# Peptides against a protein of PDB entry 4CIC: the designs that were tried, part 12

Target 1, 148 residues: chain A of PDB entry 4CIC
Amino acid sequence: KVSTKGHYGVQAMFDLAQHFGEGPVSLKSIAERQGLSEPYLEQLIAVLRKAGLVKSVRGAQGGYILAREPRDIKVGDIIRVLEGPIAPVESVSQDDPEHSLKFDFSVTKSVWEKVKKSIEEVLDSITLADMLKDAEEAQMAQGYMYYI
Target 2, 147 residues: chain B of PDB entry 4CIC
Amino acid sequence: KVSTKGHYGVQAMFDLAQHFGEGPVSLKSIAERQGLSEPYLEQLIAVLRKAGLVKSVRGAQGGYILAREPRDIKVGDIIRVLEGPIAPVESVSQDDPEHSLKFDFSVTKSVWEKVKKSIEEVLDSITLADMLKDAEEAQMAQGYMYY

## One batch from the design tools (peptide; made by RFdiffusion4, then SolubleMPNN)

Design b1_p9_1_s4 (from b1_p9_1, 6 letters changed)
Fold by OpenDDE base, seed 5:
Structure b1_p9_1_s4 (fold): chain B 148 residues (1-148), chain C 147 residues (1-147), chain A 9 residues (1-9)
Amino acid sequence: as target 1 above (148 residues)
Amino acid sequence: as target 2 above (147 residues)
Amino acid sequence: KSFLTLVED
């Protein structure tokens, strides 16, 4: 499962993508639009900034921008930054070396590795640009329903 | 993410698959082989039994068996029984209807739906029979390395 | 920190 942190991180990054090229966006405005706690968003943005996905702009029109073009940011990149490596299973504590040696462990591990790979492929196939396009298409579809 | 419950559930079901056709397996023996707490396994097995994936056998040789052939039990079936629907994201409380109406919510939701579908496809493509086959192949490969 | 949020029923 993607954590709440990952989910809200993607939302925040998507909000920044929607405003890409329009200048810096305040955390307050992102929080309001996305229905996020501003303090929580500050923590997310701090991590994203450290990872080089977001830049802070200082000044009267200060705020945050994407550090890269939306096409160059995968959803998988955001998730990896916020949550670390995609793990399909809770890290069964690698601390029990005895479980690691069991043949059964190897087979079950292979199942989870397949799941992991599948998740990674999906998340790495979706960019913020793809999300923007999907949003535009959805908005156009709604617009056409009102004109009929 | 698959919970610890789902993970251990798959392990327990796989153990039962390895013994399929050999008769009932005691929870104690499963717990010992899989390194699981017996009380925890009892809870898992109770859920799996209620869902019709496991049967209890009574008597001197009592225990549990798979209710179906290993080929007829998908990993996805086990996970759905133990964890419910595969959710790629923590249920952001559907309780905030205001979030549901936001266009941005729809786009992000579509991402998670794609992830969900992908997970489901993988888990539904793997049966306990597939796992048994993989185990046999791995065991043979290890045997060849020692000779 | 356990990544697995319990699916609320």
Scores: peptide ipSAE 0.038, ipTM 0.794, DockQ to the pose 0.315; fails the geometry check
Fold by OpenDDE base, seed 4:
Structure b1_p9_1_s4 (fold): chain B 148 residues (1-148), chain C 147 residues (1-147), chain A 9 residues (1-9)
Amino acid sequence: as target 1 above (148 residues)
Amino acid sequence: as target 2 above (147 residues)
Amino acid sequence: KSFLTLVED
């Protein structure tokens, strides 16, 4: 399960992708379009910036831009930055008092590794450019439905 | 992410699969083998029983059995029973005060639907019988390394 | 931090 952080992080990155080449976008503008709080978005952007996925532009018309082209940013890259490694199962914290033995059963582990691999493959197959294309296609389809 | 419930539920179901055809297994025995607390396992088994994945056998040698053959129980079935529908993203609770607009962006939703589909395909492709086979193969491989 | 939760709580 992608956390709220991962979900909103992908939304924010997608917003930046939609404005790629138009110059810096303010956090306020992103927050308004994506329905996010500015403080929450500031935290997400700080992490994404530190990871080199976004750049800050200073000045009167300052803001944020993608650090790379949309085609060079995978959804998997965003998720790994925000959430860490894709893990299909919560690491049973050592401190779960209900579990006496951390039995890392090899067979069950293999199931979760297969799930992990599948998720990684999907997320690494989708770029921000792919998302932009999907959005354009969806807009065209809606436009055609209004003309029918 | 599969919760601890889903993870341990799959372990418990796999334990029952390993003993399928041998008669009822006690919760105590499962708990000991899988390193689970009995009370926690009782809760899991209660849910699994209600969903028709396990049966209780009464009597002096009572316990639990799989309600179906291992080949007829997918990992996906176990996860759906214990965890509900496979959701790749946490539903943004309406009550998250930090989020003003639940903007379910169609494009981002499509990404998560692709992830969901991928997870479902994997979990629905693995049966308890497949897990049994994998365990047997692993044991054989370990046996060959000692020779 | 393992972020993939398959189940909507």
Scores: peptide ipSAE 0.080, ipTM 0.802, DockQ to the pose 0.581; fails the geometry check
Fold by OpenDDE base, seed 3:
Structure b1_p9_1_s4 (fold): chain B 148 residues (1-148), chain C 147 residues (1-147), chain A 9 residues (1-9)
Amino acid sequence: as target 1 above (148 residues)
Amino acid sequence: as target 2 above (147 residues)
Amino acid sequence: KSFLTLVED
């Protein structure tokens, strides 16, 4: 599962993408638009900034911007930064003595590897630019429905 | 992530597939072969049985069998039984007041739906029979390396 | 219980 962290991270990055080229956006404004708590967003942005996906701009009109163009940021990049490697199976933590037998049965492992690959392919095929395009198309479609 | 439950469930079902046609297999034997705790396996098997993927055979040589042929059981079927619907994103529980704004942003939701579909397609493309074939091929490949 | 939990290893 993409955690709430990954989900909100993608939302926050998408918000920044929508404002790309317009200058820095305040965390407050992102939080308001995306329905996120500002403190939670601060944590996400800190991680994303450290990973070089976001830049901080100082000053009275300071805030955050994408560090790269929306087309150069994959959803997979965001998820990997926030959640680490895409793992389809929970690593059976060695610490649960009842489940300590990491019977990594090779055949079952191959199933999960196929799932992993599939997820990675999907997430790496979607950029923030693709998401922007989808949003524009959705907005246009809604506009047309009001005129019908 | 496929939970430990899903992972071990697939292993247990695969073990039953390997013995399909040989009669009932004891939970103890499955647990031993798959490195699972017997109590945990009992819980998994109970769910799988209730879902009609496994049958219980009574008697001195009783145990469990697959309820269908390995070719008729998809990995996706097992996962859905054990974990429910494949959901790529944790449903933000309404109960966390700090995250109560279910801003289901449509565009981000579509990303997760694509992920879901991809996972479903993969899991529904793999049967226990496919897994058996893969195991046989792996065993043959190992045998050829020893010769 | 979410199926795709990206469990942070």
Scores: peptide ipSAE 0.049, ipTM 0.795, DockQ to the pose 0.209; fails the geometry check
Fold by OpenDDE base, seed 2:
Structure b1_p9_1_s4 (fold): chain B 148 residues (1-148), chain C 147 residues (1-147), chain A 9 residues (1-9)
Amino acid sequence: as target 1 above (148 residues)
Amino acid sequence: as target 2 above (147 residues)
Amino acid sequence: KSFLTLVED
């Protein structure tokens, strides 16, 4: 499962992508549109800014912008910044150290590595620009259904 | 992440696959080989049995066997039985109901659906028979390095 | 904390 942090991080980055080229967007406006608490969004944006995916603009019309064009930001980049490396299996070591007999059973490990690779390939194949295009197509399709 | 339950479930099923055709295997022997507690393994086996992936054999040489051939059991089948449907995103609904404004933002949902489909395709492409073959090949490769 | 948490329901 993608954590709530990863999910909302992608939503916040997508909101910034929708406003790319229009200037800085306030955290308050993003929080309102995405149904997020402003304090929670501040934490997400702080991490994304430190990773160089978002820039802060200061001043009366201050706020946040994408640090790169939407085409240059993969969903996989956002997830790795917020969640760290994609791990398909919980490292058994932390919760039950006594049962942590790392049966590094090579065969089961290979299954999870295949899952990891597949997830990475999907997330690295989708950019914020692809998401913008999909949103436009969906809006056009809905508009046509109301006119028919 | 595959839960500990899913991970150990696949290991236990693989142990049964390695002994397929040799008769029933005791839970104790599986637990010892896989480094699992016997009570934990009993819980896993109970779920797997109810789902029809494992059979119990009664008697002096009683124990458990795979209910199907290793080629007829996918890793995806084991995971779905133990963990339920593969959900790529936590359903926000349970932990913070107040923040559960399901902005069912259609575009973000489509991303997670693509991830789900990719995981399902991988897990459904791997059988216990494929895992047995990979184990044999790995053992042969290690054996050839010692010669 | 790794990305794919299979939350046990």
Scores: peptide ipSAE 0.038, ipTM 0.791, DockQ to the pose 0.583; fails the geometry check

Design b1_p9_2_s1 (from b1_p9_2, 8 letters changed)
Fold by OpenDDE base, seed 4:
Structure b1_p9_2_s1 (fold): chain B 148 residues (1-148), chain C 147 residues (1-147), chain A 9 residues (1-9)
Amino acid sequence: as target 1 above (148 residues)
Amino acid sequence: as target 2 above (147 residues)
Amino acid sequence: KSAIELPED
């Protein structure tokens, strides 16, 4: 599962990608377009900025921009920044030590490692540029359906 | 993420696979081997039984068995039974309706659908029989390291 | 480190 944090983080980064080259965008404008709370987006952007995926621009026309071109940002990069390493299994919370007999059952672990690798491969194969292209293609397809 | 429920469910099903053909095993014995609480395992087994992956055997030597051969049970089948459809994104909990503007952003949805498909393909490619084979190979490899 | 969680529902 990509957490809600990862999901919204990808949405916010995609919004920044759509405006790439147009200058800085305000958090308010991103929040409005993506249906996010501004305070929640501020937290996401703070993490993304610290990781060097986003830059803050100061001034009256200040805001945020992608720190790299959309083609140089993988979805996997965003997820790793927001969620850490892709883990296919919920880390058994430390809180129930009795059930934390991590029967590190090597065979079940190998299943989850295969899942992890597969997720990583998919997420690392998709850039923000790929997402932009997919959006353009979807818009064109919708445009054609209205003319038929 | 496979939930803790899915993880332990796969462990319990794998334990039943290891004993397949030996007759019914008690929940107590599974719980002990897998490091699970018996009450928690009872809940898992109840779901798995209802889904037809496990059978209950009655009597003095009663317990549980796999309802199908290990080769006929995919890890994906177990996960779907315990967790429902494989979803790559956490369902935004219904509780904050204001932020539940499911901006069903088609492009982000497509990313998650690709992830979902990839997970499904992996989990549907692994059977309990494959897991048994992997366990046997691992035991053999350990045996060779001691010589 | 938040693991990628699949929905409980």
Scores: peptide ipSAE 0.050, ipTM 0.806, DockQ to the pose 0.206; fails the geometry check
Fold by OpenDDE base, seed 2:
Structure b1_p9_2_s1 (fold): chain B 148 residues (1-148), chain C 147 residues (1-147), chain A 9 residues (1-9)
Amino acid sequence: as target 1 above (148 residues)
Amino acid sequence: as target 2 above (147 residues)
Amino acid sequence: KSAIELPED
């Protein structure tokens, strides 16, 4: 499962991508469109800004913009910033040394490494630009269903 | 993340696969080898038995065996039994109906569906027999490093 | 906190 934090982080970044080139967007406007609380969004944006994915613009028309073009931001970049490294298994506390590194532990670890790699490949193959394209295609398809 | 339950469930099933054809294995023996508490393992085995992945054998030499050959049990089968359907996103409580299915929700959903499909494909591509083979190959490689 | 948590039931 992607955490709620990762999920809403991708939604907030996608909202900024939809407005890319139109100037800064207010947190209030993003929160209203995405159905998020403004305080929760402030926390997400603070992390994304610190990681250099979002920029703050000051002034009367201030707000937030993507720090890079939508094509230069992968979904995997957003998830890693918000959640850290993709770990396929909860770190069983390494602290019980008596769980001797039996051979069985190495084989199960290899299964989870394969899962991790697969997830990373998928998330790193999708950009915000790809998501914008998918949204446009879906909107066009819905528009055609109402006119037919 | 695979839950601790899923992780230890795969380990317990792999232990049973290593002893497949040797007869029933006691829960105590599995717990000792895998470093699990016996009560925790009893709970895991009860779920796996109910799902038909494990069989109980009664008698003085009683215990548990795999219900199918290792080649006929996928890692994905074990995870689905213990954790249910692989959900790529925590179910945001469907209960807030006011989160109208905005168009943005559909696009983000498609990303998570791709992740789900990828995880399922990986877990369904690995059997307990594949894990046994990987273990044998790794043991042989370690043995050759000592010679 | 690792990113992709599979569901705890």
Scores: peptide ipSAE 0.067, ipTM 0.809, DockQ to the pose 0.202; fails the geometry check
Fold by OpenDDE base, seed 1:
Structure b1_p9_2_s1 (fold): chain B 148 residues (1-148), chain C 147 residues (1-147), chain A 9 residues (1-9)
Amino acid sequence: as target 1 above (148 residues)
Amino acid sequence: as target 2 above (147 residues)
Amino acid sequence: KSAIELPED
């Protein structure tokens, strides 16, 4: 499962994508729209900024912008920045040496590697631009439902 | 990530698949081969048995067998039994009402649904028979490296 | 019923 951190990170990045080209967006405005706490969002944005996915703009109308176009940011890029490498199985904490997965049966490992690869392929196939398009299509569909 | 429970469940089921047709396997023998504790394995096997993936055989040579052929058991079946439905995002525990994912933005939800579907497709595409075949191929490859 | 959680690293 994508962690809450990954989930909210994608939401925050999507908000920035929706405002791409409109100038800097304040953390407050993102937090309000996405239902996130400002302190939590600040932590997410700090990581995303360090990774070069977000830029900070200084000034009276300061805030954050996407560092790249929405089409150049994959969901997988966001998740890797926030969560690290996608792992399909919980790493058994090294702390219990007796339950060392000694027999990491190569075959079971291969199953999880296939799952990992599949997740990566999906997340790398979706850009913020794709998400924007999906949002537009959903809005149009809702608009038509109100006219019927 | 598949939980430890799911991981060990797949290992235990794979062990039973490797011995399919050889008769009942003791929990002790599975535990020893798979590096699992017997009590933990007993809990896993109880769930798997209740779900009809494993059968208990009584008698002096009692133990467990697969309830179906390895080709008729998907990894996805094992995971669903042990973990329930595959969810790609942690369900924000309902306990913090304020952090209710109220704005489950339909678009972000759709991303996770795509991930879910992909995981399900992968896990449903792999049977215990496929795992057996992969193990045989790996063993053959190792055998050829020693020559 | 615990959904497959991607554990946090």
Scores: peptide ipSAE 0.043, ipTM 0.802, DockQ to the pose 0.564; fails the geometry check
Fold by OpenDDE base, seed 3:
Structure b1_p9_2_s1 (fold): chain B 148 residues (1-148), chain C 147 residues (1-147), chain A 9 residues (1-9)
Amino acid sequence: as target 1 above (148 residues)
Amino acid sequence: as target 2 above (147 residues)
Amino acid sequence: KSAIELPED
């Protein structure tokens, strides 16, 4: 599962992608359009900025912009920044010392590694530019349904 | 992420697959071999049994067996039984009524649906028989390193 | 419903 953090992070980045080239967007406007809490969005944006996916613009028309073109930001990049490495299984808390997983779970581990790889491949195959294109296509399809 | 429940469930089912055809296996023996708590394993097995993946055998040599051949049990079947439908994103708690996700997150939703499908395809492509084969190959490879 | 969750760090 992508956490709520990852989900909202992708939404916020997608909003910035939709406004790419139009100048800086305020956190307030992103929050309003994406149905996010502004304080929560501020936390997400801080992480994304630190990772170099977003830039802060200062001034009266200040806000945030994508640090790269939408085509140069993968969904996988956003998720890795917000959630870290894609882990297919919850880390069994190493802290139960007695249940040293001494047993060679190599076979079960390989299953989860395959899942991980599959998730990574999907997320790395989708850019913000792909999402923009999909949104445009969806809008056009809706427009055509109103004319039929 | 597969939950700990899903992870341990696959381990327990794999243990039963390794003993398939040898008769019933006690929960205690599975717990010992897989490094699981017996009470926790009992909960997992109860769910797996109810779903028809495991059978209980009664008697002095009682225990559990796979209800199907290892080739007829996918990892995806085990995960779906233990965790329900594979969801790629945590359900944003519908309970915050004010933030009705009114916004057509159709595009972001499609991303997660693609992730879901990919996970399902992987998990449904792996059977307990495949896992048994992988284990045998790994054992043979280890054996050849010692010679 | 414990869907495959990516870890929250």
Scores: peptide ipSAE 0.061, ipTM 0.806, DockQ to the pose 0.624; fails the geometry check

Design b1_p9_2_s2 (from b1_p9_2, 9 letters changed)
Fold by OpenDDE base, seed 5:
Structure b1_p9_2_s2 (fold): chain B 148 residues (1-148), chain C 147 residues (1-147), chain A 9 residues (1-9)
Amino acid sequence: as target 1 above (148 residues)
Amino acid sequence: as target 2 above (147 residues)
Amino acid sequence: KEALLLPED
């Protein structure tokens, strides 16, 4: 499971993508639209900013913008920034050297590495631009359903 | 991430697969080989038994066996039994109807559904028999490195 | 290190 942090981080980044080119968006407005607590969002944005995915704009109309175009931000990039390396299993403390030596450990590890790779491939295949496109298509589909 | 429960469940089931056809294996022996606590393994085995993946054998040589052949047990089956449906994101309470109505929610949901599907496909593509084969190949490779 | 895949309760 992607953590709540990853989930909300993707939502916040998607909100910023929807407003890309419109100027800075306030954290308050993002929080309201995405149903996030503002303090929690501040923590997420701080991490995303430090990682260079988001920029802060100062001033009366200040706020946040995407630091890159939506097409240049993968969902995988957001998740890696917020969660670190995608791990399919709770890192059983790599520090238990005794578990590392067991043959069974190597086989089970390979299963989880396959899962990891699969998750990474999916998340790296989806950009914020892809999400924007999906949103537009969904809106159009809803609009057509009301006119029939 | 697969929970510790799922991880250890797969290890325990793999141990049973390695001993498939040799008769019942004691939980103690599985716990020792897999580096699991016996009480924790008992809880896992209870769930796996209830789901029909494992059978208990009674008697002096009693213990547990796989209820099906290793080829008929997917890693995905084990995970679903132990953890329930593979969910890529913590279920934000489906009960927040206000979140469900937001367009943004639908798009983000679709991302997580894609992740879910990918995980399921991987886990459903791997059987305990595949794991046994991988183990044999790894043992052979190690054996050849020493000669 | 918080686990990315949390089980849905």
Scores: peptide ipSAE 0.083, ipTM 0.804, DockQ to the pose 0.216; fails the geometry check
Fold by OpenDDE base, seed 3:
Structure b1_p9_2_s2 (fold): chain B 148 residues (1-148), chain C 147 residues (1-147), chain A 9 residues (1-9)
Amino acid sequence: as target 1 above (148 residues)
Amino acid sequence: as target 2 above (147 residues)
Amino acid sequence: KEALLLPED
C-alpha cells in the first residue's frame, strides 16, 4: 500500500509537473490547489529536494520546480524517495517479538515478492508526463476546454 | 500492502493445504508449525470459516480443513476475505477532516487503480495448489544439494 | 525508516 505520504507526494509532484516551464511555484500555491497543509507539504518537499527530484529557487519569485522533465520522473521514483523500497507486506515492527515473522516461509515470501515486482513495474511504467497526458485527455473528455 | 493479518492468514491456509486430505488439523498444531499465537489464529480462522474457505470438524479428531481443494482457493480470495478489497493507498481515515482526500484527483486515482489491478491479477493467479507445488520443488532442490 | 504502516482499520 502507498502511504498518505506517498499519495500526497505524488500529488505535489504532479502539481509541479503541471507548472513545469512556467517558473517556480510557491508551496502555498501547491498546498491550496492540492488541498494539503502547507507544513506537511514543506516536509514532503524537503525530502523530494534532498533526493534531487525538486529544486528550490530563491528570490521574490522563488519557490520550487521539478529538477528533471516530467518524462524523466517515474511515479516509482517518487514513491521510493518518500517511502523507501516498495514493501508489499507490512514489516511487523521488531517490537512485537511474539509475531516476529520468524518463519520466513520461503513460499509465502515468494508470493509477496511477486506482488512487489508487479507494483514496481506499474509505478515505474508511469511518468509525470504520462499523468499530464491523462489529465489533458480527461479535461478534453469533460468538455472543459480550459483555454489557457 | 498486505497486512500482518493477510500474511498470517495465507500461512495458515497454506498449512491447511499441506494437510489437505489427511483430515482435520487442530489450531494448536497450525499455530506451532507456523509460529502463530493460537488466539490470533483462532480469530483468523473464524473469519475464514465464515467466508467458507475453511470448515470446522467436530469431535475428538476435530479441527479445521480447507472447505475447497487447494487449486480452488486463490491467494487473492484469502486476502479479500481477511482485508477486504485490495486498497493500494491507505484510506486516510475520515477522522482527519483536514487531510480528507477531498481532491480525489482523478489522475492520481487512476495510478492507484492500476496498482490495485496489478496486485489483484498477481494474487488471483496464485492458488494454494501452486504454493504446494513451489514448496515441493524447493524441498527437492534442497534434497539434491545434500547429495 | 518507518515502514508504510497501513493502518489496520
Scores: peptide ipSAE 0.030, ipTM 0.794, DockQ to the pose 0.145
Fold by OpenDDE base, seed 1:
Structure b1_p9_2_s2 (fold): chain B 148 residues (1-148), chain C 147 residues (1-147), chain A 9 residues (1-9)
Amino acid sequence: as target 1 above (148 residues)
Amino acid sequence: as target 2 above (147 residues)
Amino acid sequence: KEALLLPED
């Protein structure tokens, strides 16, 4: 599963994408719109900024912006920054040294590698621009449902 | 991520698949071959048995067998039995009632639904028979590297 | 490295 950190990170990045080109967005405004706590968002944004996905703008109208265009940010990029490499299975902590029966779990490992690859492919196929488009389409669909 | 439970469940089921047609396999032998604790394996097998993926055979040579042929058991079936529905994101426990800002996270939700679907498709595309074949191919490849 | 943990329900 994507962690809460990854989930909220994508949500925060999506908010910044929705405001891309409008100037800096305050953390407060992102937190309010996305239902996130400001302190939690600060932690997320700090990581995203360090990774070069977000930029801080200083000044009276300061805040955060996407460091790249929405089309140039994949969901996979966000997840990898926040969570590291996508792993489909928890690494069984090798910490039990005694039963080091090196069972060649190669076949089982290959299953999880296939899952990993599939997740990576999906997340790398979705950009923030794709998410923006999906949001627009959803709004249009809702608008039409109110006119029927 | 697949839980440790799912991981070890697939491993145990794969062991049973490797011995399919040879008769009942003892939990002890599975535990030894798969590096699992017997008590943990007992819990896994109990769930798998209840779900009809494994059968218990009674007697002096009793143990467990696959309830179906390896080709008729998907990895996805094992995971769903052990972990329930595949969820790509932890359900944010709705337990914080106050900030019920129903933010229409519809778009974000759709991303996770796509991930879910992808995981399901992969896990449902792999049977225990496929895993057996992969194991045979790997053994053959290792054998050829020694020649 | 906290892996994509499926919540243990």
Scores: peptide ipSAE 0.042, ipTM 0.794, DockQ to the pose 0.208; fails the geometry check
Fold by OpenDDE base, seed 4:
Structure b1_p9_2_s2 (fold): chain B 148 residues (1-148), chain C 147 residues (1-147), chain A 9 residues (1-9)
Amino acid sequence: as target 1 above (148 residues)
Amino acid sequence: as target 2 above (147 residues)
Amino acid sequence: KEALLLPED
């Protein structure tokens, strides 16, 4: 599973991709368009900036931009930055140490490793540019449905 | 992500698969082998039984058995029973209704649907019989390393 | 490391 943090992070990055080349976008405008709280978005953007996926632009018309072109940012890159390595199983919270007998069942571990690899392959196959293209195609398809 | 519940459920089902054909296995013995609490395992087994993946056998030598052959139980079946539909993103907890603007971004949704499909394909491609075979192969490989 | 959870629709 991708966390809420990962989900909203991808939404915020996609918003920045939609405005790529138009100059810096304010956090407020991203928050409004994506239905996110501004404080929550600030935390996400801080992490993404530290990871070099986003740049801050200073000044009266300041804000944020993608640090790389949309084609050079994979969904997998965003998820890894926000959540760390893709884990197919929820890490057993350290809080119940007694029952987390890490029965490292090699066989069950191999199942989760296969799931992990599959998720990674999917997320690494999708760029922000691919998402932009999909959005354009969806808009065109909706436009055609209104003319039918 | 597969929850802890799903993870332990697959372990418990795999234990039952390893003993398939040997008769009923006690919850206590499964719990001991899999490093699970017996009460927690009871809850898992209750769900799995209700879903028809496990059968209860009554009597002095009673316990649990797989309701189907290991080849007829996919890992995906176990996960769906324990966790419901495979969701690639954590459900935004209902507790902050104001900020869960379900901006159903069709485009972001499509990304998660692709992830979901990929997970489902993997989990539906693996049976308990496949896991048994993998375990046997791993044991043989370890046996050869000792020679 | 916390579980990647999908929003429930």
Scores: peptide ipSAE 0.048, ipTM 0.801, DockQ to the pose 0.207; fails the geometry check

